Peptides against a protein of PDB entry 3NZW. Designs and how they scored, part 63

Target 1, 212 residues: chain A of PDB entry 3NZW
Amino acid sequence: TTTLAFRFQGGIIVAVDSRATAGNWVASQTVKKVIEINPFLLGTMAGGAADCQFWETWLGSQCRLHELREKERISVAAASKILSNLVYQYKGAGLSMGTMICGYTRKEGPTIYYVDSDGTRLKGDIFCVGSGQTFAYGVLDSNYKWDLSVEDALYLGKRSILAAAHRDAYSGGSVNLYHVTEDGWIYHGNHDVGELFWKVKEEEGSFNNVIG
Target 2, 222 residues: chain B of PDB entry 3NZW
Amino acid sequence: QFNPYGDNGGTILGIAGEDFAVLAGDTRNITDYSINSRYEPKVFDCGDNIVMSANGFAADGDALVKRFKNSVKWYHFDHNDKKLSINSAARNIQHLLYGKRFFPYYVHTIIAGLDEDGKGAVYSFDPVGSYEREQCRAGGAAASLIMPFLDNQVNFKNQYEPGTNGKVKKPLKYLSVEEVIKLVRDSFTSATERHIQVGDGLEILIVTKDGVRKEFYELKRD

## One batch from the design tools (peptide; aimed at target 2 P104 Y106 H108)

Design b2_p23_5_s1 (made by RFdiffusion4, then SolubleMPNN; from b2_p23_5, 13 letters changed)
Fold by OpenDDE base, seed 2:
Parts: C-alpha cells; sequence; structure tokens
Structure b2_p23_5_s1 (fold): chain B 212 residues (1-212), chain C 222 residues (1-222), chain A 23 residues (1-23)
C-alpha cells in the first residue's frame, strides 16, 4: 500500500493506490483505500484490510452519531481521537492500521491526522503511509511547496503514488485521487497505473529504467 | 501442536453479469489426500435472492452460512419482511467474520445476487471480514489458477483491439449468461486437471430477477 | 503466555492458504 495526504494553499490532496495482497498473491487491484466518512471528511487505509475497513466504518458511525447529538459535524481532531482511543484499547491484540483522517471544519480548516495501531496520533501537513511510503516521499518531498496550484498539487499526489507503485511490489493497480476544500472533498478519478505510467513516462521523459 | 483448522479443499467462483450473477463451486470435499465426498454442495441459496459460499474449512463454512441464514431470518422479523439487499448482506457478513477476528473462520467467502438497481453483484471476503464488490472472484484451492483466467476473460485484462499496436484496450462489456456459464465450466474443468482438491461435480447457482436457478455438471472423478 | 503463542500460530496459518488481505 501507498497512501499520501498533504496540505497546501488550495486545501488537501489525498492519493492512494488500490492493491491488496495476501502474501505474494495480489488479492485485488481495485480496493478502495479511502473511506468517505462524510462530505468533508476522509479516512485512508493501510495495513490489515479488515481492521481498516471495519474500524473506519465504525468511525463513520461514531462521526454520524456526533453530528446527530451535537447538531454539528465532528472535528477532524475529535474524529481522529475517537479512532486513536479505540485502537489504543486494542493495543497488543494485533490490529494493523495506518490511517490518515483528512477533512475540513470551519473551526480547524483543512486538517490531517495520522493514526496508527500503535496508538500514535499526529497532526501534520504531509504524510505518506504504507509499504511504499518512502518511494512516495522521494517524489513528494522533492516537489512539494505550499504554493502549488490545485492542478500541480493533484498531479504531484498522483505522481508520487505512481512512483511508489513502480518500485513497491505491494502497491499498484490504480491511483484514487481526492481534493479536499472548504466545500468538501472532490473525487478526481481512478487512474490505472498501467496507462498512467506510460503517459507520464512519455510526457516527462521519466522512468528511464524502463525501455519503451 | 494443536491445529483447530482443517482444510476441505474445493474451489468456488462468482461472476456478475449485467442483470444476473453466478456463484459456482465444485462438490468435492477432502481431508488431506482423501476424498470425503464427491457430492457435498457448498453453494447455498440463503433467501432474498442471495447465494453464498464459504470455502476452506467446511465446519467453519457451514457455521458461517448457518449464521447468515439466521441473520436473514431475523432481519425479516425486525424489519417487516423487508428484503435484505446484497450490500447490507455483505456488511452483515463482515460483522459475522470480524466478530471472530482473533479466532477467524478459516474460509474464503463469496456471495452473489442483484444490487438495488437490478445489476449483478459479487462480493468477496477474506477470513476476517474485509470485503469488496467485484465483477468476478475465485476462491479456494484453485483460485490462483482460475483468477488470472477470469481477469483475462471477464475483465479483458491484457487484451487489445487488433491493429492498434497495443494502444487501445479491448472495451469492457457484460457477458451473457451463456458466456458466463461457459467460462465457469472451462474454469473448473481446467482447475480439475491441475488440482487434486477440485473435481467430481460442479454446481452453479444463477441469480436473476426471477430467482435462483441451479445447474449441475459432472467433473473428472480422478 | 500459551494463549499468545496459540494466537500467533493461528495468525501464521491464516497467512498461508486462506490468508487475510493486507493493504
Amino acid sequence: as target 1 above (212 residues)
Amino acid sequence: as target 2 above (222 residues)
Amino acid sequence: SETLKLLKELEERLKAKYSRKYL
């Protein structure tokens, strides 16, 4: 898996691959590693598929309950804290989760929290999570700046996942791309890695380790 | 060392069509290298136009299917005989599986039916309840033999339009029920040739708006 | 603990033929 999220002047970019594995077996190339909790809040998934799907779906329910009780959307801080507290209760039980809770509230603005099954909870501007995270960081860190245009930021997110898909055997399939703004998240499509790779290679003159 | 799990072999696969879905399984049941039964059905009609199979350790599979059938019953009681949708069934099965997260059902589960728009739907589950809706999925002993074939023949992976120099992919299209049945039969006949845990018989459940139809075909018995 | 050893063994078995999915 490779997931990433970063803040920039235009909000948040979230990009993820879509491969699932079972050992050396490619179990799926079409997994949805982003849960759309509400129109303003996303969760990303890395680690055990069932652990992530189950508990992030549960988190979605808790977020909805908060909205019903408090008559306002839950904050990104509170949502991430709920998940963090939950996984901490299961510490040592063998849960495997690396998640980013990304969203917008009027109080917080665009916000990203990293939460993992070790109980770590971090607020930050840039995170890459998964087996391919270092490959994604290599591209992302080299090209990131706060003042990116939305178009450039979307491309950078997509391109960083592509780099990880190219080098990490456990990442691939497609890139799912999101842009989060004050108006909510916008889905920017599913980009097959096979097609995307050749397009990017041709346009950039990159990936010269592969002969066309 | 204590091993709470057995392995009863077999293989299952699901394929979703436009307005139908198919779930098929062989009827061989084995332990180690011994055939326990040449006809032990493992694909079940669970009501509400949902078919289910949980392939792997048969005791766990049977238990899971029984629990799901009971869940369907209670759903009707609690919701004025409302039909359980396939997506809701998938969520329910996730909870059944994840409820045993720390002592899982040793099975690969597939369900098939129609979604709320009347389109074919196949959902597959790992042993602990991760699930995905897919156009096709193979599970069990010969899944590694069949799944690549399905990728090629259902999803047209690695196929290109002639004369395009590999630049234009073969377009996705739904397969007819006849085409799907042919693919299922070819999959299982091929798997039977290469895997000792697959054979004897093939049972296919076809879900349409008109209900569940069952077909049976002989496989090699060696 | 014996329970932990058993759980680890079960996890290893699940990683084999009917392995859980990882993202």
Scores: peptide ipSAE 0.443, ipTM 0.828, DockQ to the pose 0.218; fails the geometry check
OpenDDE base, seeds 1, 3, 4, 5: peptide ipSAE 0.435, 0.432, 0.438, 0.434; ipTM 0.821, 0.827, 0.823, 0.820; seeds 1, 3, 4, 5 fail the geometry check

Design b2_p23_5_s2 (made by RFdiffusion4, then SolubleMPNN; from b2_p23_5, 11 letters changed)
Fold by OpenDDE base, seed 2:
Structure b2_p23_5_s2 (fold): chain B 212 residues (1-212), chain C 222 residues (1-222), chain A 23 residues (1-23)
Amino acid sequence: as target 1 above (212 residues)
Amino acid sequence: as target 2 above (222 residues)
Amino acid sequence: SKQLELLKELEEREKEKFSKKYL
């Protein structure tokens, strides 16, 4: 898998691939690796599919309960802390999770937290998570700047996942793309890697390791 | 070392149509290289127009199906005989599977039915409860043989419109029930030829708005 | 690297769990 999120002047870009594997078997090319917790909060998934789906869905329920009890949306910090505390309780049990909690609150603004099954919780501006993360970082870090336009930021997110899908055997299928703003997240579509690859290759003159 | 799991072989296949869904399975049950039964059904009508199969270790599969059937019963009791939706059923099954996360059911689970809009729905599960709604899924022994075929014939992967030099993909369209049944039969016939754990009989459950019907076809008995 | 550790964990876990899906 390859997931990424980064903050920029226009908010947050979240981009993920859609491949699931079971060993050498491509189990699916169409997995949703982003959970839409609420209109302002996203969770990304990497690691064990069941662990991520189960606990991030559970997290969504906890976030909703918070909203009902406190009459206010949960903060990104608090949501990520709930998940972090949960996985810490299971430390050593064999959970496999690498997640980013991305969202907007009036108090925090655009915020990204990384949470993994080792109990690590980090706030940051840029994260790539998964087996293809290093490939994504290679493209993302080379082109990232805070002052990216929304269009350029969306493209950079998409392009970074594409690079990872090209080089990482465990990443592929399609790119799901999100833009998070003060008004909430906006889904920017599903981009098939096969079609996207050829388009980008032609337009950029890139991927010259592939003939055709 | 002690292995708590068996493998009873077999293969299952789900395909969603526009206003129907199909879940099929062979009827062979094996242990190692021995055929235990040539007719052991593994696809079940669970009520509320939901059909289910959990293929792999039969003891685990039967236990899971039994638990789900009980869950359907309790759902009716608790919710004034409300019909369990296919998406809610999928969530319930996730919890059943994940409840044994550290000693999983040794099965690949598929359910089929109609969604709340009357559209065909297929959900597939891994042993620990990850799930996805898909247009088609093969599970079990011959899944690796069948799934690529389904990608090509149901999802039209790697198919292009003639005369477009590979620039225009074949458009997605729903298949008729007759077309789906043909694909299922061809899939299992082919799988039987190449996999020793598949054969004897094919049972197909078809879910429509009118209920569940069953079809049976003979497979090679080698 | 975390990536290599993840891959090794995936390989070890794949041996233990029938058809477990990884993202």
Scores: peptide ipSAE 0.446, ipTM 0.803, DockQ to the pose 0.083; fails the geometry check
OpenDDE base, seeds 1, 3, 4, 5: peptide ipSAE 0.242, 0.435, 0.430, 0.436; ipTM 0.717, 0.806, 0.803, 0.795; seeds 1, 3, 4, 5 fail the geometry check

Design b2_p23_5_s3 (made by RFdiffusion4, then SolubleMPNN; from b2_p23_5, 17 letters changed)
Fold by OpenDDE base, seed 2:
Structure b2_p23_5_s3 (fold): chain B 212 residues (1-212), chain C 222 residues (1-222), chain A 23 residues (1-23)
Amino acid sequence: as target 1 above (212 residues)
Amino acid sequence: as target 2 above (222 residues)
Amino acid sequence: SETLEFLEQLKKDEEKKYNKKFL
């Protein structure tokens, strides 16, 4: 898998691939690796599919309970802490999770937390997570700047996942793209890697390792 | 060394249509190289227009199906005979599977039915409860043989419109029930020829708004 | 403890064998 999120002047870009594997078997090309927790909060998935789906869905329930009890949306910090505390309780049990909790609150603004099954919880501006993360970082870090336009930022997110899908055998299928703003997340579509690859190759003159 | 799991072989296949869904399975049950039964049904009507199969270790599959059927009964009791939706059923099954996360059911689970809009729905599960709604899914012994075929024939993967030089993909369309049944039969016939754990009989459950119907076809008995 | 560890490893191996999905 390859997931990424980054902060920029226009908010947060979240981009993920859609491949699931079981060993060498491509189990699916259409997996949703982003959970829409609420209109202002996203979770990304990497690692064990069941672990991520189960616990991030559970997290969504906890976030809703918080909203009902406190009459305000949960903070990104608090949501990520709930998940971090949960996985810490299972430390050593064999959970496999690499997640980013991305969202907006009035108090925090655009915020990204990385949480993994080792108990690590990090706040940051840029994260790539998964087997293809290094490929995504190669493109993302080379082109990232805070002052990106929304259009350029969306493209950079999409393009970074595409690079990872091209080089990482465990990443592929499609790119799901999100933009998170003060008004909430906006879904920017599903982009088939096959079609996207040829389009980008033609437009950029890139991917010259492939003939055609 | 002690292995708590068996493998009873077999193959299952789900395909969603526009206003129907199909879940099919062979009826062969094996252990190692021995045929235990030539007719052991593994696709079940669970009520509320939900059909289910959990293929792999039969003891685990049967246990899971029984637990789900009980869950349906409890749902009716607790919610004034409300029909369990297919999406809610999928969530319930996830919890059943993940409840044994550290000693999983050794099964690949598929359910089929109609969604709340009356559209065909197929959900597939891994042994620990990850799930996805899909247009089609093969599971079990011959899944690796069948799934690529379904990608091509149901999802029209790698098909292009003639005369477009590969620039225009074949458009997605729903298949008729007759077309789906043909694909299922061809899939299992082909799988039987290449996999020793598949054969004997094919049972197909078809879910429509009018309920669940069953069809049976003979397969090669080798 | 050794038996438990063995069973846990066996379960992990079987989970991979029997199509446990990874993202």
Scores: peptide ipSAE 0.438, ipTM 0.821, DockQ to the pose 0.168; fails the geometry check
OpenDDE base, seeds 1, 3, 4, 5: peptide ipSAE 0.429, 0.422, 0.421, 0.423; ipTM 0.724, 0.817, 0.808, 0.807; seeds 1, 3, 4, 5 fail the geometry check

Design b2_p23_5_s4 (made by RFdiffusion4, then SolubleMPNN; from b2_p23_5, 16 letters changed)
Fold by OpenDDE base, seed 2:
Structure b2_p23_5_s4 (fold): chain B 212 residues (1-212), chain C 222 residues (1-222), chain A 23 residues (1-23)
Amino acid sequence: as target 1 above (212 residues)
Amino acid sequence: as target 2 above (222 residues)
Amino acid sequence: SETLKFLEELKKELEKKYSRKYL
């Protein structure tokens, strides 16, 4: 898996691959590693598929309950804290989760929290999570700046996942791309890695380790 | 050393069409290298136009299917005989599987039916309850032999339009029920040739708006 | 306890057999 999220002047970019594995077996190329909790809040998935899918779906229910009880959308801080508290209760039980909770509230603005199954909870501007995270960081850190245009930021997110998909055997399939603003998240499509790779290679003159 | 799990072999396969879905399984049941039964059905009609199979350790599979059937029954009691949708069934099965997260059902589960728009639907599960809706899925002993074939023949992976120099992919299209049944039969006949845990018989459950139909075909008995 | 260690080792070995999906 490779997931990433970063804040910039235009909000948040979230980009993820879509491969699932069972050992050396490619179990799926089409997994949705982003849960759309509400129109303003996303969760990303890395680690055990069942652990992430089950508990982030549960988190969605908790967020909805908060909205119903408090008549206000849950904060990104509170949503991430709920998940962090939950996984901490299971510490040592063998949960495997590397998640990002990304969203917008009027109180917080665009916000990203990293939460993992060790109980770590971090607020930050840039995170890459998964087996391919270092490959994504290599591209992302080299090109990131706060003042990116929305178009450039979307491309950078997509391009960073593509780099990871190219080098990490456990990442691939497609890139799912999101832009989060004050108006909520916008889905920017599913980009097949095979097609995207050749397009990017041709347009950039990159990936010269592959003869095409 | 003690092993709480058995492996009863077999293979299952689901394919979704436009307005139908199929779930198929061989009827061989084995332990190690011994055939326990040449006809032990493992694909079940669970009501509400949902078919289910949980392939792997048969005791766990049977237990899971029974629990799900009971869940369907209780759903009707609690919701005034409302039909359980396939997506709700998938969520329910996730909870059944994840409820045993630390001592899992040793099974690969597939369900098939129609979604709320009348489109064919196949959902597959790992042993601990992760699930995905897919156009096709093979599970069990010969899944590694069949799944790449399905990628090619159902999802048209690595196929291109002739004369395009590999620039234009073969477009996705739904397969007819006849085409799907042919693919299922070819998959299982091929798997039977290469895997000792697959054979004897093939049972196919076809789900349409009119209900569940069953077909049976002989496989090699070696 | 020895029993718990045994069960943990068994679980690890069984997890290798599970077709558990990872992201």
Scores: peptide ipSAE 0.456, ipTM 0.847, DockQ to the pose 0.158; fails the geometry check
OpenDDE base, seeds 1, 3, 4, 5: peptide ipSAE 0.284, 0.449, 0.451, 0.450; ipTM 0.761, 0.843, 0.839, 0.836; seeds 1, 3, 4, 5 fail the geometry check

Design b2_p23_6 (made by RFdiffusion4)
Pose (drawn by RFdiffusion4):
Formats: structure tokens, sequence, C-alpha cells
Structure b2_p23_6 (pose): chain A 212 residues (1-212), chain B 222 residues (1-222), chain P 23 residues (1-23)
């Protein structure tokens, strides 16, 4: 698994791979590691497939309950805390999740929270989570500028997940892109590494190792 | 010490067609190197046009299928006999499985039917509720032998248009019920050849808008 | 013994814990 989310001039970019594993066995190449909590809230998934899916779906129901009760969209900070506090209650029971809660509110602007099953909760501009996180950091950190165009930022996030899908035996499948503005999240497609790799290699001239 | 889990072998397979779906499984039940039964059904019609199989530790698989069938019964009681759609059944199974997160049903579960548009549908589950909708899925002992074959023959993976210099992928035309039954039978004869826990019989459940049908085929008994 | 395939799912989930930690 490789997931990343970063803030920049144009809002937030979220990118994830879609591989699921059972050890060295590729369980699936077509899993959805991003959950749309609501029109302005996204959650990313890494770790235990069931723990992430179950608790992030549950988080969505908790955020919806907040809107009915407070007649107002839940903040990114509060939404990430609901998950953070829930996971904390289970500390020591073996839950396994590296998560990112990304969204936008007039009150907070573009906002990213890293939340994991250890109970760690961090606000930040850039996060890469999962077995392939360091591979994504390598490409993302060396090309990141706050002033990236929406187009360039979307590409960097996509390219970073691609770098991880190439080097990490436990990452791959396809790349799912998202862009977050004050008008909510915009889905930017599912890019199969099976074609995305060769296309990027030709157009970019990178991945100069692998023989084509 | 006491081990609450055992392995009863068996292999299951699910393929979704445009307007149908199938869930197949061998009828052999095993413990270690012995055969408990050559015919012990492992794929079930649970009503509302849903078939399911929970393969792995059979006691857990039976408890789960029994609990789900009772769930459909109560769904009717509590919701004015409304039909439980396959998507709804999948989320329901997720909660049943995750409910035992800390003492799991040791099973790999697959369900099949039609979605609300009448299209074929297959869902497969992780032991603790992780699930996804798919075109096909192999589960159980021979899953590692069969899933690669299905990626090739069902979803045409790694296959290209001849003479296109590997540039044009083989189109994703869709399989008929006849073509699917062939892939299923071939899959199980192959699995019976290479995996010692697969054999004796093959039972397929076909699901259409008209309901659930069953077909049975013998397999090698060695 | 328990089903090897099922156990691999649980072991993967357990092993993934360290990998989701930030450097």
Amino acid sequence: as target 1 above (212 residues)
Amino acid sequence: as target 2 above (222 residues)
Amino acid sequence: SAPALVQNFLDTAAAAHSHVKLP
C-alpha cells in the first residue's frame, strides 16, 4: 500500500494505490483505498483491509450524525479526532491502520490529518502512508513546491504513487487521484500501472533502468 | 493446547456474467490427509436470489451462512418483506464478520447474484469483513492455482490484439453462461489435478432473474 | 491447523502495523 496527500497553492492532492495483499499473495489489484466521507471529506486507507474499511465507513456515519445534530458540516479536525479517539480506545487490541483525513472547510481551509492505530494524530502539509511510503516520499519531496499548478500537482501525486508501485512489492495495481478545493473533492480517475508505467517512461524518459 | 480452528480444504469459484452469476465449489471435505465426505455441499441458496459459500474452517463457514440466512429472514420481518439486494447483503456480511474481529470466522466468503440493475454480481470477503465487488474470484485451497487462470480467461489479462505490437489490449467482450460453465469445469479439473484437497465432485449454482439453478459434475476421487 | 490462506490475511494485517508508521 502507498497513499499520499499534500497541500499546495491549489488545495490538496490525494493519491493511492489499489493493491491488496495476503502476505506475498496479491489478493487484489482493484481495491478502493480512498473513502468519500462527504462532498468535502476524504479518508485514505493503509494497513488492515478490514480495520480500515470498517472503521472509516463507520467514521462516515459519525460525521453524518454530526451534521444532523449541529446542522453544520463537521470540521476536518473533529472528524479526524473521532477516528483518532476511537482507535485509541482499542489501543493494544491489534487494530492496524495508517490513515489520512483530508478535507476543506471555510473555517479551516485545506486540511490534512495523519491518524494511525497507535493513536497518533498529526496535522500536516505532506504525508505518505503505507509500505511504500518512503518510495513516494523520494519522488514527492524532491519535486514539491507550494506553488505547483493543479495540473502539475495532480501529476506529481500520480507520479509518486507510480514510483512506489514500481519499487514496493506490496504496492501496485492502479492509481486513484483526487483534488480537493473549497467546492469539495474532484475525482481524477483510475490509472492502471500496467499502462501508466510505459506511458510515463516514454513521455518522461525516466525509469531508465527497466528495459523497454 | 486447544486450537479452535481447523482446515477442511475445499475450493470455491464465482464468476459474474452480464445477466447471471455462478458460484461453484468442490464437494470434498477433508481433515489433514483423510476425506470426511466426498459430498458435503458448501455453496448455498440463501434466498432473495443470493448464493454464498464461506470456505476454510467449515464449522465457522456453517455458522456464518446459517447466521446470514437468518439475517435475510429477519430483514423481511423488519422491513415489510423487502428484498435484500446483493449490495446490502455484502455490507451485512461485513458486519457479521467484523463482529468477530477478535475471534474471527476463519473463512474466505463469496456471494453471487444480480445487482439492482439485473447485472451479474460477485462479492468476496476477507475473514474479518474486508470486501469488494468483482467480476470473478477463486477462494479456498486451490485459489492460488485458479485465480491466475481467471485473470487471464475472464478478464483477458496479459492478452493483446495479435499484430498490434502489444499496443491494443484484447477487448473485454463478455462471457455467456455456457462459456462460464466451461471455464469453471476446466478450473476444477485442473485444481483436482494439482491440489490434493480438491476433488470428488463439483456443484455449480447459477443465478438469473428466474432464480437459482444447480448443476453437478463428478471429479477425480484420488 | 488453521487455513493457511485465512491466516495470511490476518498475519498481513498484523505485519502492516509497523509499515504504516511515519519514519

Design b2_p23_6_s1 (made by RFdiffusion4, then SolubleMPNN; from b2_p23_6, 9 letters changed)
Fold by OpenDDE base, seed 2:
Structure b2_p23_6_s1 (fold): chain B 212 residues (1-212), chain C 222 residues (1-222), chain A 23 residues (1-23)
Amino acid sequence: as target 1 above (212 residues)
Amino acid sequence: as target 2 above (222 residues)
Amino acid sequence: GAPSLVQAYLDTAAASRERVRLP
């Protein structure tokens, strides 16, 4: 798995691969590793598929309840705290989760929290999570700047996942790409890694470790 | 060390068509190298045009299916005989599976039916309740033999239009029920040849808007 | 710490192989 999120002048980019594995078996190439909690809030998934899927869906319900009770959208801080508190209660039980809660509220602006099953909760501007995270960081850190255009930021997110998919055996399938703004998240499509790889290679003259 | 789980072998396969879905399973039940039964159905009509199979440890599979059937019953009681949608069924099954997260049902679960738009739907689950809607899924002993075949023949993976020098992929299209049944039969006959835990019989449940029908085919009994 | 009960079950080769991961 490779998931990433980063803040920039234009909001948040979220990009994830879509491969799931069971040992050496590729269980799926089409997993949705982004949960759309609400129109302004996303959760990413890494670790145990069931743990992430179940509890992030549960989180969605908690967020909706908050909105109903408080008559306002839940903050990214509060949403991430709910999840963090939950997983902390299960500390030692064997949950496996590496998540990013990404969203926009008027109060907070664009916000990213990292939450994992060890009880870690971190606010930050850039996170890559999963077995391919180091590969993604390699590309992302090399090209990141706050002043990226939306187009360049989207490409950088996509390109970073592609690099990870290329080098990490546990990452692949496709890239799902999101842009989070003050108006909510925008889905920027599913990009098959096979097609994307060759396109990028040709256009950039990159990936020269592979002969076309 | 005590192992609470058994393995009863077998294989299941789901394929979604445009306006139908198929869920198939062999009827062999084994323990180790012994055949317990040559005809033990493992694909079930659960009502509301939902078919289900939970393949792996049969005791767990049966328990899960019974619980789901009961869930369907109670859904009707609580919601004025409302039909349970396939997506809601999938969510319910997730909760059944994850409810035993710390002592999981040792099964690979697949359900099939029609979505609310009348399109074929297949959902697959891991033992602890992660699930995904897919066009096709194989589960069980011979899943590793069948799934790549389905990738190629249902999703047309690694197929390209002739004369395009591999630049144009074969377009995706729905398969007819006849084509799907053929693929299912070929899958199981092939799997039976290469896997000792698969064989004896093939039962196929076909879900359409008109209901669930069953087909049965003999497999090798070796 | 001691392995969780879940881990004890999932440490079996079969159980481990069937659990879907997003590593």
Scores: peptide ipSAE 0.316, ipTM 0.813, DockQ to the pose 0.094
OpenDDE base, seeds 1, 3, 4, 5: peptide ipSAE 0.312, 0.303, 0.312, 0.197; ipTM 0.805, 0.805, 0.800, 0.799

Design b2_p23_6_s2 (made by RFdiffusion4, then SolubleMPNN; from b2_p23_6, 11 letters changed)
Fold by OpenDDE base, seed 1:
Structure b2_p23_6_s2 (fold): chain B 212 residues (1-212), chain C 222 residues (1-222), chain A 23 residues (1-23)
Amino acid sequence: as target 1 above (212 residues)
Amino acid sequence: as target 2 above (222 residues)
Amino acid sequence: GAPAGVEAFLATAAASAARVRLA
């Protein structure tokens, strides 16, 4: 798995691969590793598929309850704290989760929290999570600027996942891409790695380690 | 070390068409090298046009299917006989599976039916309740033999339009029920030849807007 | 509701390996 999120002048980019594995077996190439909690809040999934899918869906319910009770959208801080508190209660039980909670509120602005099953909760501007995270960081850190255009930021997110898909055997399938703004998240499509790789190689003149 | 799980072998396969879905399974039940039964159905009509199979440890599979059937029953009681949608069924099954997160049902679960738009739907679950809607999925003993075949024949992976120098992929299209049945039969026939835990009989449940139809075919019995 | 508690028996190696991972 490779997931990433970063803040920039235009909001938040979230990009994830779609491969799932069971040992050496490729279980799926089309897994949705982003949960759309509400129109302004996303969660990413890495680790145990069931753990992430179950508890982030549960988180969605908690966020909805907050909205109903308080008549205001939950903050990214609070949403991430709910999840963090939950996994901390299960600490030692064997949950496997590496998540990013990404969203926008009027109070916080664009916000990213990293939450994992070890109990870590971190706010930050850039996170890559999963077995391919180091590959993604290599591309992302090399090209990241706060002042990226939306177009360039989207491409950078997509390109970083592509790099990870190329090098990490546990990452691949496709890239799912999101842009989060004050108006909510926008889905920017599913990009098959098989096609995207050759497109990027041709357009950039990159991936010269591979001969077509 | 005590192992609470058994492995009863078998293989299951789901394929979604445009306005139908199929869920098929062999009827062999084994323990190690011994055939317990040559006809033990493992694909079930659960009502509301939902078919289900949970393949792996049969005791767990049967328990899960029974629980789901009961869930359907209670859903009707609680919601004025409202039809349980396939997506809601999938969510319910997730909860059944994840409810035993720390002592899982040792099964690969597949359900098939029609979505609320009348389109074929197949959902696949891991033992602890992660699930995904897909066009096709093989599960069980011979899944590793069949799934690549389905990738090629249902989703047309690695197929390209002739004369395009591999630059144009074969377009995705729905398969007819007849084509799907052929693929299922070929899959199981082939799997039976190469896997000792697959054989004896093939039962196919076909879900359409008109209900569930069953077909049975003999497989090798050796 | 949320799953509660840990069962007396844990998943075997085979059962654990059968779980789908988002590695």
Scores: peptide ipSAE 0.302, ipTM 0.797, DockQ to the pose 0.073
OpenDDE base, seeds 2, 3, 4, 5: peptide ipSAE 0.313, 0.284, 0.301, 0.298; ipTM 0.814, 0.807, 0.802, 0.800; seeds 2, 4, 5 fail the geometry check

Design b2_p23_6_s3 (made by RFdiffusion4, then SolubleMPNN; from b2_p23_6, 9 letters changed)
Fold by OpenDDE base, seed 2:
Structure b2_p23_6_s3 (fold): chain B 212 residues (1-212), chain C 222 residues (1-222), chain A 23 residues (1-23)
Amino acid sequence: as target 1 above (212 residues)
Amino acid sequence: as target 2 above (222 residues)
Amino acid sequence: GAPPLVQAWLDTAAASRERVRLP
């Protein structure tokens, strides 16, 4: 798995691969590793598929309850704290989760929290999470700037996942790409890694470790 | 070391068509190298045009299916006989599975039916309740033999238009029920040849807007 | 939760390997 999110002048980019595995078996190439909690809030998934899917869906319910009770959307801080508190209650039980809660509220602006099953909760501007995270960081960190255009930021997110998919055996399938703004998240499509790889290779003259 | 789980073998396969879905399973039930039964159905009509199979440890599978059937019953009681949608069924099954997260049902679960638009739907689950809607899924003993075949024949993976030098992928299209049945039969006959835990019989449940139809085919009995 | 022996087995055995992972 490779998931990433980063803040920039234009909001948040979220990009994830879509491969799931069971040992050496590729269980799926089409997993949705982004949960759309509400129009302004996303969650990413890494670790145990069931743990992430179940509890982030549960989180969505909690966020909706907050909205109903408080007559306002939940903050990214509060949403991430709910999840953090939940996993902390299960500390030692064997949950496996590496998640990013990404969203926009008027109060907070664009915000990213990292939450994992160890109880870690971090606010930050850039996170890569999963077995391919170091590969993604390699590309992302080398090209990241706060002042990226939306187009360049989207490409950088996509390109970073592609790099990870290329090098990490546990990442692949496709890139799902999101842009989060003050108006909510925008889905920027599903990009098959195979097709994307050849396109990028040709256009950039990159990936010269592959002949073809 | 104590092993709380058994393995009763078998294989299941779901394929979604445009306006239908198929869920198939062999009828062999085994323990180790012994055949317990040559005809033990493992694909079930659960009502509301939902078919279900939970393949792996049969005791767990049967328990899960019974719980789901009961869930369907109570859904009707609580919601004025409202039809349970396939997506809601999938969510319910997730909760059934994840409810035993720390002592899981040792099964690979697949359900099939029609979505609310009348389109074929297949959902697959891991033992602890992660699930995904897919066009096709194989589960059980011979899943590793069948799934790559389905990738090629249902999703047309690694197929290209002739004369394009591999530059144009074969376009995706829905398969007819007849084509799907052929693929299912070929899958199971092939799996039976290469896996000792698969064989004896093939039961196919076909879900359409008109209900659930069952077909049965003999497999090798060796 | 599962009994300790069952849990220990789940942590090390095939049942855990059947879980779909997003590594």
Scores: peptide ipSAE 0.315, ipTM 0.812, DockQ to the pose 0.099
OpenDDE base, seeds 1, 3, 4, 5: peptide ipSAE 0.305, 0.300, 0.304, 0.301; ipTM 0.795, 0.805, 0.800, 0.798

